# Peptides against a protein of PDB entry 4N78: the designs that were tried, part 37

Target 1, 186 residues: chain A of PDB entry 4N78
Amino acid sequence: HFQVICRLLGYQGIAVVMEELLKVVKSLLQGTILQYVKTLMEVMPKICRLPRHEYGSPGILEFFHHQLKDIVEYAELKTVCFQNLREVGNAILFCLLIEQSLSLEEVCDLLHAAPFQNILPRVHVKEGERLDAKMKRLESKYAPLHLVPLIERLGTPQQIAIAREGDLLTKERLCCGLSMFEVILT
Target 2, 155 residues: chain B of PDB entry 4N78
Amino acid sequence: MAELQMLLEEEIPGGRRALFDSYTNLERVADYCENNYIQSADKQRALEETKAYTTQSLASVAYLINTLANNVLQMLDIQASQLRRMESSINHISQTVDIHKEKVARREIGILTTNKNTSRTHKIIAPANLERPVRYIRKPIDYTILDDIGHGVKW

## One batch from the design tools (peptide; aimed at target 1 L169 E172 R173, target 2 I109)

Design b2_p17_8_s3 (made by RFdiffusion4, then SolubleMPNN; from b2_p17_8, 7 letters changed)
Fold by OpenDDE base, seed 3:
Structure b2_p17_8_s3 (fold): chain B 186 residues (1-186), chain C 155 residues (1-155), chain A 17 residues (1-17)
Amino acid sequence: as target 1 above (186 residues)
Amino acid sequence: as target 2 above (155 residues)
Amino acid sequence: SRFLQMLQELAQEALER
């Protein structure tokens, strides 16, 4: 699903969605969540002493439950605050998954473009074969597919310019060194 | 453009008219040949004359058809060439717009990105000599990063 | 036109036959 979303939205669409999600997250954090956190801080017991270990695990649990009874019984915390936190969490996960999916799509694009851009895979050399000879053969095989040089030879100046720009746009991808998710976390 | 206009407005219509006129003339020639053969005392001579007129008429029609056909073909070739040029121009504009849109999109998403902290402290050895404008050496995109990811894409 | 010449030749041949 995320791959399809990435394909449909493209870079611009993804950017718009991410920006809107960030706004939503910011609004939730600075608004409702912050208010609930402040309220919770006010009702938090000022002094919570560790109960004696002699009461055992059940007794200790009951003690803490009693100390936090007002917080636990706060109905709005369960309904509104936790819901908002879920929304924030979902937004973060969405951003992460979109970035991952986008990276995969970019990698695929790079791989598909590679033969046309003189990017050759490392050939596994079997024992006894010269790597250089294989690479040279491979280069010769794909040489006719080099798009930019081909257009430079046969195309108009305008076509050459477009080909070069297209080549550059094809090569420059986010997966090569950029992260969106890190920005979202800051 | 002038040649195409001449073909469309003068040569082809003229050729069509000539062909139509030839049809009328051929009918007259046929009538003449028929009457001449009936009225002539020398049937052999009349027949030879008819053959001559027939040959001439066929040659004339063939000429008219050939000329018209060539003009039509020429017209079509010129039109095809014009269409190809228009197509090329449209494609160029389309590609330019697409590239521009892509660049805008890249800028927009770029605002939402930061550099991956690659722990590889490549000591950017700042070349000591401050003076040369730091040619933004576009670090060649190391596509070797793709080597690790490619194995997982089950097609 | 070569075509016209050919047609004339063909017509002549047909007449000679």
Scores: peptide ipSAE 0.019, ipTM 0.641, DockQ to the pose 0.012
OpenDDE base, seeds 1, 2, 4, 5: peptide ipSAE 0.017, 0.016, 0.018, 0.017; ipTM 0.658, 0.660, 0.661, 0.661; seed 5 fails the geometry check

Design b2_p17_8_s4 (made by RFdiffusion4, then SolubleMPNN; from b2_p17_8, 7 letters changed)
Fold by OpenDDE base, seed 3:
Structure b2_p17_8_s4 (fold): chain B 186 residues (1-186), chain C 155 residues (1-155), chain A 17 residues (1-17)
Amino acid sequence: as target 1 above (186 residues)
Amino acid sequence: as target 2 above (155 residues)
Amino acid sequence: SRFLQMLKELAEEALRR
């Protein structure tokens, strides 16, 4: 689903969605969540001593439950605050998954474009074959597919310009060194 | 442009008119030949004359048709060339617009990105179990994975 | 007219070649 979303929205659509999500997250954090956190801080016991280990795990749990009774019984915390936190969490996950999907799409694009851009994979050399000879053969085989040189030779100046720009755009991808998710987390 | 205009306005209409006139003339020639054959005492000579007129008329019509056909073909070729030029122009504009849109889109998304290398300095104490953001280890795109996809020349 | 028919036949023959 995320791959389809990436394909459908493109860079512009993804940017818009991410920006809107950031706004929503910011609104949730600075609004409702902040208010509840402040309230919780006020209700939190000022002094919470560790119970004696002699009470065992159940007794210790009961102790903390009693100390936090007011918080646990705060119905709005469960219904509103936790829901908002879920929304924030979902937004973060969405951003992560969309970035991952976008990276995959970009890699695929790079792979598809590679033969046309004189980017050859490392050839596995079988025992007894010269790497250089094999690479030369591959280069020769794919030489006619080099789009920019081909257009430079046969195309109009306008076509050459477009081809060069297209080539550059194809090579420049976010996956090569940029991260959106890190910005979202900041 | 001048050649196309001449073909459309003068040569082709003129050729069509010539063919129409030729049809009328052929009818007259036919009537003449028929009457000449009936009235002539020398039927053999009249027949030979009719054959000569027939040959001449056919040659004339063939010439007119050929000329008109060639002019029409030439007109179509010129028009086709014009359409190709227009198509090329439209394609160029379309591509230019697409590239521009892509650049704008990339700028917009670029604002939402940071360099992956810069994050190394902030010890985000990633909790130990945070799946290391799978460092997009640029695993060298093993393009060999694509070797089996498509017209897979197993090299 | 017989002549037009003859012309038509000649034309058809010429087209068949």
Scores: peptide ipSAE 0.021, ipTM 0.651, DockQ to the pose 0.011
OpenDDE base, seeds 1, 2, 4, 5: peptide ipSAE 0.020, 0.018, 0.017, 0.019; ipTM 0.648, 0.664, 0.662, 0.663; seed 4 fails the geometry check

## One batch from the design tools (peptide; aimed at target 1 L168, target 2 G110)

Design b2_p18_1 (made by RFdiffusion4)
Pose (drawn by RFdiffusion4):
Structure b2_p18_1 (pose): chain A 186 residues (1-186), chain B 155 residues (1-155), chain P 18 residues (1-18)
Amino acid sequence: as target 1 above (186 residues)
Amino acid sequence: as target 2 above (155 residues)
Amino acid sequence: DAYFSTNLTTFQEGREEA
């Protein structure tokens, strides 16, 4: 699903959705969640020590049950507090997962662009062979596929300018050195 | 474009009227051969001149049509090339617009991004100078090696 | 690794705006 969502939205669609999810998270954190956090903070026990091991685990469980009774009995703890937090969590997971799908989408695009952009994989080296001497030979084999230099050789200035721009857009992807989940959290 | 204007404004309309002139002139020439036969004293001579005019009328109508047909074809060939050049120009405009729309989309998501500081190194990196193997040499106990440290006492 | 870069010009304007 995320894979399809990435393809249909594109960069502009994904960006707006992320910007809108930030507004939703902001609305919830500074809104209903904040209201209930302030309310439950008062219902909270002002102080609560961690009992020594001596008291034993059953007596510690009893102590936490009494100290946190008002939290355990709070009627809207699930239907509201947990619900709102779940929505915020899902919004964060969407941003993370959608970025991962976008990274996969970008890397595949780049793999198909590599033959037209003079990007060769490492070649096997036998005895008496140097990669320096061999990679340059392989580059000659795929020389007719190098798009930008061919258009600069036979193309019109208009075709050349359009080729340079398209080539730039093809080789520059987010997965080359950029990320978003960090900015989302910040 | 100059050859097209010449075809559209003069040579086609002109060659076309020259055909209409043939329409009117030939009906005159048909009457003249009938009149020249009637006035003619020599019926065989007047028939041979009618035949001459018939053959000439045929050669003329075929020539006028051929000339006009070549002009119409040249016009269509030129117009076909115009559409060829125009489509090429439209495609470039389209590619340019597509590049722009993409730049705008990438600018929009670029706001939500930062550098991912990732690097690549080796599993093991040996030091520039490996530790020299130090030979063992016996030396006596020396109770004076600390005399210069702090407030020493020499003996 | 061939596409790895710290400077991506198509995204640069968006980062400056941020």

Design b2_p18_1_s1 (made by RFdiffusion4, then SolubleMPNN; from b2_p18_1, 10 letters changed)
Fold by OpenDDE base, seed 1:
Structure b2_p18_1_s1 (fold): chain B 186 residues (1-186), chain C 155 residues (1-155), chain A 18 residues (1-18)
Amino acid sequence: as target 1 above (186 residues)
Amino acid sequence: as target 2 above (155 residues)
Amino acid sequence: DAYKTKHLPMFEEGMKER
C-alpha cells in the first residue's frame, strides 16, 4: 500500500502529506498532550520515597497505587491523552513507512536507469581475472545504451537539453544521502 | 506554409476545375468525332482522326489526374509534417513543464529532509586496560530460597 | 561507492530555505 501511495503522490504529494502530518502532530503535542502533561505534573506526588522492601511486592504495589491514585483514576488520560499519543505514533510510523517505500522506489529507479547512465555494478572478479578487463568489456557492452551521449549525437539541441535534465533528475534521489524521518524526529 | 496554401487554394482547386473542363471537352470531342465519321466520305481517315483525338484526350485526362493526385499527396505530406512538428513542440513543452514541476516538488520535499548522519562508527577504542574478564562464575540460582515463600502445592 | 553521499543540489536548495 505504501509503495502505491508513493507512486501515486510522487515527491509533491508526499511533501504535502508530510507537512500536513507534521502540523497535526505539532497541534497534538502543543495542545492536548501538553495540557495533559501539565496536569499530570501537577498531580504527581512531590515526594515519592521507595517503600521498605519488607512490605513485599504487594505492599510496594499498593503503596505506589496509592501515591498515583489520582493519575490512575484520571479517566480522561486513558481516553483522550492516550488516543492523541496513538495518533502521534501512527503519524510517525506513517512517515517512516512512506520514507522507506520512497527509498525503495528510488533505488529501483536508479537500478533501472543505471545501464542507460553508464553506471555499472561492481563485478565480482573470480581469482585470476583482471577487474579492469571485465569492466572494459561491460562498458563496451552497454556503451550503445548510454542515452545522453546517444541523444547528444543524434538529437536536436532541445532534445539534448531535456535529456540532460532528465538524466540529472534520475540521478538525484533522496535515498542517496537525505532523510525525512530524521527531520520528523526533530 | 506558402506551399501548402498554394496547393489548397490554387493548385488543387485549379486541377479539379481543369478536370471538370476536360470532361466537357471530351463530350465535345466525342460529338465531333461522331459527326465527322458520319459525314466523312473517307471513313478510314475519320476513324484515324478519332483515334488520335481519343488518345490525346485520354493522355490529357491522365495527366490532369496524375497532377492532381500528386498535388493532393504533397498536401497530405506537408500536413502530416506540420502535425508531427506540432506534436514535437507540444511534447517539448509538456516535458519542460514536467521537469519544472519535478524540480519544484524536489525543493518542497527537500525542506523536509536532512543529511543522513553517517554514524561515524566511533572506533570503539577498546579500553587499553583489558579488564580481566571477571570469570562470571554462574552461581547456580538456589531456588530453595523460595521454598518457604507462598502456598506451593506440596507434591 | 556509487551511492556515496552525492551532493543533491535540487533537494538541498529546499534545505537552505528552512
Scores: peptide ipSAE 0.329, ipTM 0.813, DockQ to the pose 0.609
OpenDDE base, seeds 2, 3, 4, 5: peptide ipSAE 0.325, 0.321, 0.328, 0.329; ipTM 0.814, 0.811, 0.811, 0.816; seed 5 fails the geometry check

Design b2_p18_1_s2 (made by RFdiffusion4, then SolubleMPNN; from b2_p18_1, 9 letters changed)
Fold by OpenDDE base, seed 5:
Structure b2_p18_1_s2 (fold): chain B 186 residues (1-186), chain C 155 residues (1-155), chain A 18 residues (1-18)
Amino acid sequence: as target 1 above (186 residues)
Amino acid sequence: as target 2 above (155 residues)
Amino acid sequence: DAYFTRHLPVFEEGMKER
């Protein structure tokens, strides 16, 4: 589904969706969540010492349950605040998955374009074969597919310009060095 | 443009008119040949004359049709060429617009991006000792280890 | 590696606007 979304939206659509999600997240964080956090800070026990280990896990749990009773019983916290946190979490996950899906699509595009752009994969050399000879053979095999040189030779100036721009845009992808998700985390 | 206009306005209409006139003339020739054959004492000569007129008439019509057909074909070729040029121009504009849109889109998404922190790939120093590939001994997962975990029915 | 060019000028133009 995310792959389809990426294909449908493209860079522009993804940008718009991401921007809107960031706004939503910001609104949730600075609004409702912040208010609940402030309230929680007010009701938080000022002094909460670790009980002695001698009380065991059940005793320790009971101790904390007692100390946090007012917080646990705060029904609005569970229904509203936690829901908002889920929404934030979902938004973050959505962004991550979109970026991952986009990266996969970009890699596929790069791989598909590679033969036309004189980008050759590193060939596995069998025992006894020279890497250089194999690479030269590969280069010779795909030389007729080099799009930009072909158009430069046969095309109009306008076609050449378009081909160069297209080549540049094909080569430059986010996955090559940029991250959106890091911006979201910031 | 001038050639196409000449074909459309002058040559093709002119050729059609000529063909029509030729039809009328052929009827006259046919009438002449028929009358000549009936009135002539030398039927053989009259027949040969008719054959000659028929051949000439057919040649004339064939010429007119061929000329007209060639003009029509030429017209169509010119029009096809014009359409191809227009298509090429439209395609060029379309591609230019698409490239521009793509650049804009990339700028927009670029606003939402940052450089990937190149984690210094710690040179995985290949340990000098090639650890012998530990033969993957498929140890059967002994699930009995889990038998003591939980309230499962001890059979 | 031709694919790992760290500089993406078209995208980076947008980054500068941030």
Scores: peptide ipSAE 0.308, ipTM 0.819, DockQ to the pose 0.628
OpenDDE base, seeds 1, 2, 3, 4: peptide ipSAE 0.307, 0.302, 0.302, 0.306; ipTM 0.816, 0.817, 0.814, 0.815

Design b2_p18_1_s3 (made by RFdiffusion4, then SolubleMPNN; from b2_p18_1, 11 letters changed)
Fold by OpenDDE base, seed 5:
Structure b2_p18_1_s3 (fold): chain B 186 residues (1-186), chain C 155 residues (1-155), chain A 18 residues (1-18)
Amino acid sequence: as target 1 above (186 residues)
Amino acid sequence: as target 2 above (155 residues)
Amino acid sequence: DAYRTSYLPVFEEGMLKR
């Protein structure tokens, strides 16, 4: 699904969605969640000492349950605050998955374009074969597919310009060194 | 442009008119030949004359048809060439627009990106001293340490 | 490796606006 979304939205659509999600997350964090956190801080016991170990695990649990009774019983915390946190979490996960999916698409695009851009994979050399000779053969095999040189030779000036721009845009991908998710986390 | 216009407005219509006129002329020639054959005492001569006129007429019509056909073909070729040029122009514009849109989109998403901090993978310096695999001696979990925490029902 | 070191000028233009 995320792959399809990435294909459908493209860079622009993804940007818009992520921007809106960031706004939503910001709104949730600075709004409702912040207010609940402030409220929780106000009702938090000022002095909460660790009970003696002699009470055992159940006793300690009961102690903390008693100390935090007002917080635990705060119905709105469970219904509203936790829901908002889930929404934030979902948004973050969405962004992560979108970025991952986009990266996969970009890698695929790069791989598909590679033969046309004189980008050859490193070939596995069997024992006894020279790497250089094999690479040269591959280069020779794919040389006619080099799009930019081909257009430079046969195309109009306008076509050449477009081909160069297209080549640049094809090579330039986010997965090469940029992260959106890191921006979302900051 | 001028050539196409000439073909459309002058040459092709002119050729069509010429062909029509030729039809009328052929009818006259046919009538002449028929009458000449009927009236002539020398039927053989009249026949030879008819053959000559027929050959000439056919040649004339063939020429007119060929000329007209060539003009039509030329017209079509010019039009096809014009269409191809238009298509090329449209494609160029379309591609330019697409590239522009792509650049805009990339700038927009770029705002939401940062450089991946490739954390220098700390070269896991293999510790020089291969610590001997400390034989995992399953030390039995001494649960007696927990005996003091739980209210063990001393029977 | 060749892809990792590529300058991404178009995206970076957007980054600079940030």
Scores: peptide ipSAE 0.235, ipTM 0.803, DockQ to the pose 0.621
OpenDDE base, seeds 1, 2, 3, 4: peptide ipSAE 0.021, 0.220, 0.194, 0.020; ipTM 0.732, 0.798, 0.788, 0.730; seed 3 fails the geometry check

Design b2_p18_1_s4 (made by RFdiffusion4, then SolubleMPNN; from b2_p18_1, 12 letters changed)
Fold by OpenDDE base, seed 1:
Structure b2_p18_1_s4 (fold): chain B 186 residues (1-186), chain C 155 residues (1-155), chain A 18 residues (1-18)
Amino acid sequence: as target 1 above (186 residues)
Amino acid sequence: as target 2 above (155 residues)
Amino acid sequence: DPYKTKYLPMFEEGMKKR
């Protein structure tokens, strides 16, 4: 599903969706969630000491339940605040999955374009074969597929310009060094 | 453009008119030949003359049809070439627009990106000593210790 | 590695606008 979304939206659509999601997340965090956090901080016990270990785990748990009873029983926290937190979480996950899907698509595009752009995979040389000789053979094999040089030789000036721009657009992808998710976490 | 215009406005209409006129002329020639044959004392001579006129007329019509057909074909070829050029131009414009849109889109999404930071994942060192499970001693929980802490639930 | 971190000027232009 996310792959399809990435394909349909493209960079522009993804950017718009991400921006809107960030706005929503910001609104939730700075609005409702912040208000609840402030309220919770106000009702939080000022002094919460660890009970003696002698009370055991059940006793300690009961102690904390008692100390936090007002917070735990805060009905609005469960209904509204947690829902907002879920929305934030879903938005973050959505952004992550979109970026991952986009990265996969970009990598796929790069791989498909590689033979046409004089990008050759590293060939594993078996012991005894000269790496240079294999690489030269590969280069020679794929040389006729180099699209930009081919168009530069046979194409019109306009076609050459478009081919160069297209080549650049194909080579430059987000997955090559940029992350959106890191911005979102920030 | 000038050649196409000449074909459309002059050559093809002119050829069509000439062909129509030739039809009318053929009818006149036929009538003449018929009358000449009937009136002539030398039927063999009249027949030979009719054959000559018929051959000439057919050759003329064939020439007119061929010329017209060639002009129409030439017109169509020119039009096809023009359409191909137009298509190429449209494609070029479309591609240019798409490239531009893509560049804009990349700038837009770029606003939402940062350089990938290889954050050194600190190895969470598991504490070596498993804290011995504190033996659950069923000691009565003295809840009175909680009386002074927080919002006093006055029992 | 052809996919190592490359300079991406088209995207980085956007980054500068942030």
Scores: peptide ipSAE 0.304, ipTM 0.804, DockQ to the pose 0.571
OpenDDE base, seeds 2, 3, 4, 5: peptide ipSAE 0.274, 0.274, 0.279, 0.286; ipTM 0.801, 0.799, 0.798, 0.800

Design b2_p18_2 (made by RFdiffusion4)
Pose (drawn by RFdiffusion4):
Structure b2_p18_2 (pose): chain A 186 residues (1-186), chain B 155 residues (1-155), chain P 18 residues (1-18)
Amino acid sequence: as target 1 above (186 residues)
Amino acid sequence: as target 2 above (155 residues)
Amino acid sequence: SELSNPFEEGRELREEEE
């Protein structure tokens, strides 16, 4: 699903959705969640020590039950507090997962562009062979596929300018050195 | 474009009217052969001149049509090439617009991004100078090696 | 002439806003 969502939305669609999800998270954190956090903070026990081991685990469980009774009995703890927090969590997970799908989508695109952009994988080296001397030979084999230099050789200035722009857009992807989940959290 | 204007404004309309002239001039020439036969004292001579005019009328109508047909074809060939150049120009405009729309989309998501500081190194990196193997040499106990440390006491 | 990178331009816009 995320794979399809990435393809149909594109960069512009994904960006707007992320910007809008930030507005939703902001609305919830500074809104209903904040209201209920302030309310439950008063219902909270002003102080609560962690009992020594001596008291034993059953007496510690009884102590936490009494100290946190009002939290345990709060009627809207699930239907509101947990619900709102789940929405915020899902919004964060969407941003993370959608970025991962975008990375996969960009890397595949780059793999298909590599033959037309003079990008060769490492070649096997036998005895008496140097990669330096061999990689350059392989580059000659795929020389007719190098797009930008071919157009600069036979193309019109208009075709050349358009090729340079398209080549730049093809090789520059977010997965080359950029990320978003960090900015989302910040 | 100059050859097209010449075809559209003069050579086609002109060659066309020259055809209409043939329409009117040939009906005159048909009457003349009938009149020249009637006035003719020599019926066989007047028939041979009618035949001459018939053959000439045929050669003329075929020439006028051929000339006009070549012009119409040249016009269509030129117009076909115009569409060919225009499509090429429209395609470049389209590619340009696509490049622009993509730049706008990437600029919009670029706001939500930062550098991912990732690097690549080796599993093991040996030091530039390996530790020298130090030979063992016996030496006596010396109770003076600490005399210079702090407030020593020499003996 | 060098062509600009739209991702970097988007980051510069965020830095200016901050």

Design b2_p18_2_s1 (made by RFdiffusion4, then SolubleMPNN; from b2_p18_2, 10 letters changed)
Fold by OpenDDE base, seed 3:
Structure b2_p18_2_s1 (fold): chain B 186 residues (1-186), chain C 155 residues (1-155), chain A 18 residues (1-18)
Amino acid sequence: as target 1 above (186 residues)
Amino acid sequence: as target 2 above (155 residues)
Amino acid sequence: MELENPFLLGMEERLKKL
């Protein structure tokens, strides 16, 4: 689903969605969540001493449950605050998954374009074979597919300009060094 | 442009008129040949004359049709060339617009990005023993394995 | 360029003499 969304929206659509999600998250955090957190801080027991270890894990849990009973039983905390936190969490996950999906699409594009851009993988060399000779053969084999040089030789000035720009746009991808998710976390 | 105009306005209409006129003339020739054969004391001579007129008429019509056809073909070739040029121009504009849109989109999404902190991931030490890539042996796909999978009603 | 059909012209000339 996320791959399809990435393909459908493109860079522009993804940007718009991400911006709107950030606005929503900001609104939730600075609004409802902040208010509930402030209220919770006010009602939080000022002194919560650690019970003796002799009570064991169940006893310690019951102790804290008793101390926080009023907070845990606060109905609005579950229905509103936790829901908003879930929405924020979903938004963050959405952004992460979109970035991952986009990166995969970009990598695929780079791989598909590679033969046309004179980007050749390192060939496996068997014992006794010269890497250079194999690489030269590979280069020679794919030389006719090099789009920009081909258009430079046969095309009009306008076609050459478009080909160069297209080549550059194909090579430059977000996955090569940029992260959206890191911006969302900051 | 001048050649296409000449073909459209002069040569093709002229050729069509010539062909129409030829039809009328052929009717006259036929009438002449019939009358000549009926009235002539030398039927053999009249027949030979009719054959000559028939051959000439056929050649004339063939020439007119061929000339007209060639002119029409030439016209179509010129028009096709014009359409190809127009298509090329439209494609160029379209590509330019697409590149522009892509640049704008990249700027927009770029604002939402930061440089990846390439933490110096520890140099993946290539394992000393590079497992030899197992040569992919292309086994023919046995499609019969799929015969039992699916709701295909065997009729 | 008037489509000069020499065969047609020759025939027309013969018909005019008739």
Scores: peptide ipSAE 0.025, ipTM 0.735, DockQ to the pose 0.005
OpenDDE base, seeds 1, 2, 4, 5: peptide ipSAE 0.016, 0.018, 0.008, 0.025; ipTM 0.735, 0.740, 0.735, 0.754; seed 4 fails the geometry check

Design b2_p18_2_s2 (made by RFdiffusion4, then SolubleMPNN; from b2_p18_2, 8 letters changed)
Fold by OpenDDE base, seed 1:
Structure b2_p18_2_s2 (fold): chain B 186 residues (1-186), chain C 155 residues (1-155), chain A 18 residues (1-18)
Amino acid sequence: as target 1 above (186 residues)
Amino acid sequence: as target 2 above (155 residues)
Amino acid sequence: AELSNPFMEGMEERLKAL
């Protein structure tokens, strides 16, 4: 699903969605969640000492339950605050999955374009074979597919310009060095 | 453009008119030949004359048709070439627009990105003192040490 | 340029003379 979304939205659509999600997350964090956190901080016991170990695990649990009774009984925490936290979590996950899906699409595009852009895969050299000789053979094999040089030789100046720009756009992908998710986490 | 216009406005209409006029003229020739044959005392001569006119008439029609056909073909070729040029121009514009849109989109999404922190592989500073690999002497695990630990069923 | 049909040259004149 995320791959399809990435294909349908493209860079523009993804950017818009990400921006809107960031706004939503910001609104949730700075608004409702912040208010609940402040309220929780106010009702938090000022002094919460560890009970004596002699009370055992059940006694310790009861102690903390008693100390946190006001927080535990705060119904709005479960209904509203946790829901908002879920929304934030979902937004983060959505962003992550979109970025991952986009990266996969970009990698696929790069791989598909590679033969046309003189990007050759590293060939596994068997024992005794010269890497250089294999690479030269591979280069020679794919040389007729090099789009930009072909257009430079056969095309009009306008076609050459477009081909070069297209080549650049094909090579420049986010997955090569950029992360959206890191921005979301900051 | 001038050539296409000339073909459309002058050559092709002119050729059509010429064919029409030729039709009228050929009818007159036919009438003449018929009358001449009927009235002539020398039927053989009249027949030969008719054959000559017929041959000439057929040649003339063939020429006119061929000329007109060639002009029409030329017109179509020019139009086809113009269409191809227009298509090429439209495609070029379309591609330019698409590239521009893509660049804009990439800028927009780029604002939402940061450089991947290539975790500088902390140079594992090899501790200066290479602790001599203590030869791992595999001491055989003596499992008999555990024989005294547990409720073993004394058979 | 009046499409001169080389095969019709003189025919009209001959027809008028007939």
Scores: peptide ipSAE 0.060, ipTM 0.670, DockQ to the pose 0.004
OpenDDE base, seeds 2, 3, 4, 5: peptide ipSAE 0.039, 0.052, 0.054, 0.038; ipTM 0.687, 0.651, 0.675, 0.673

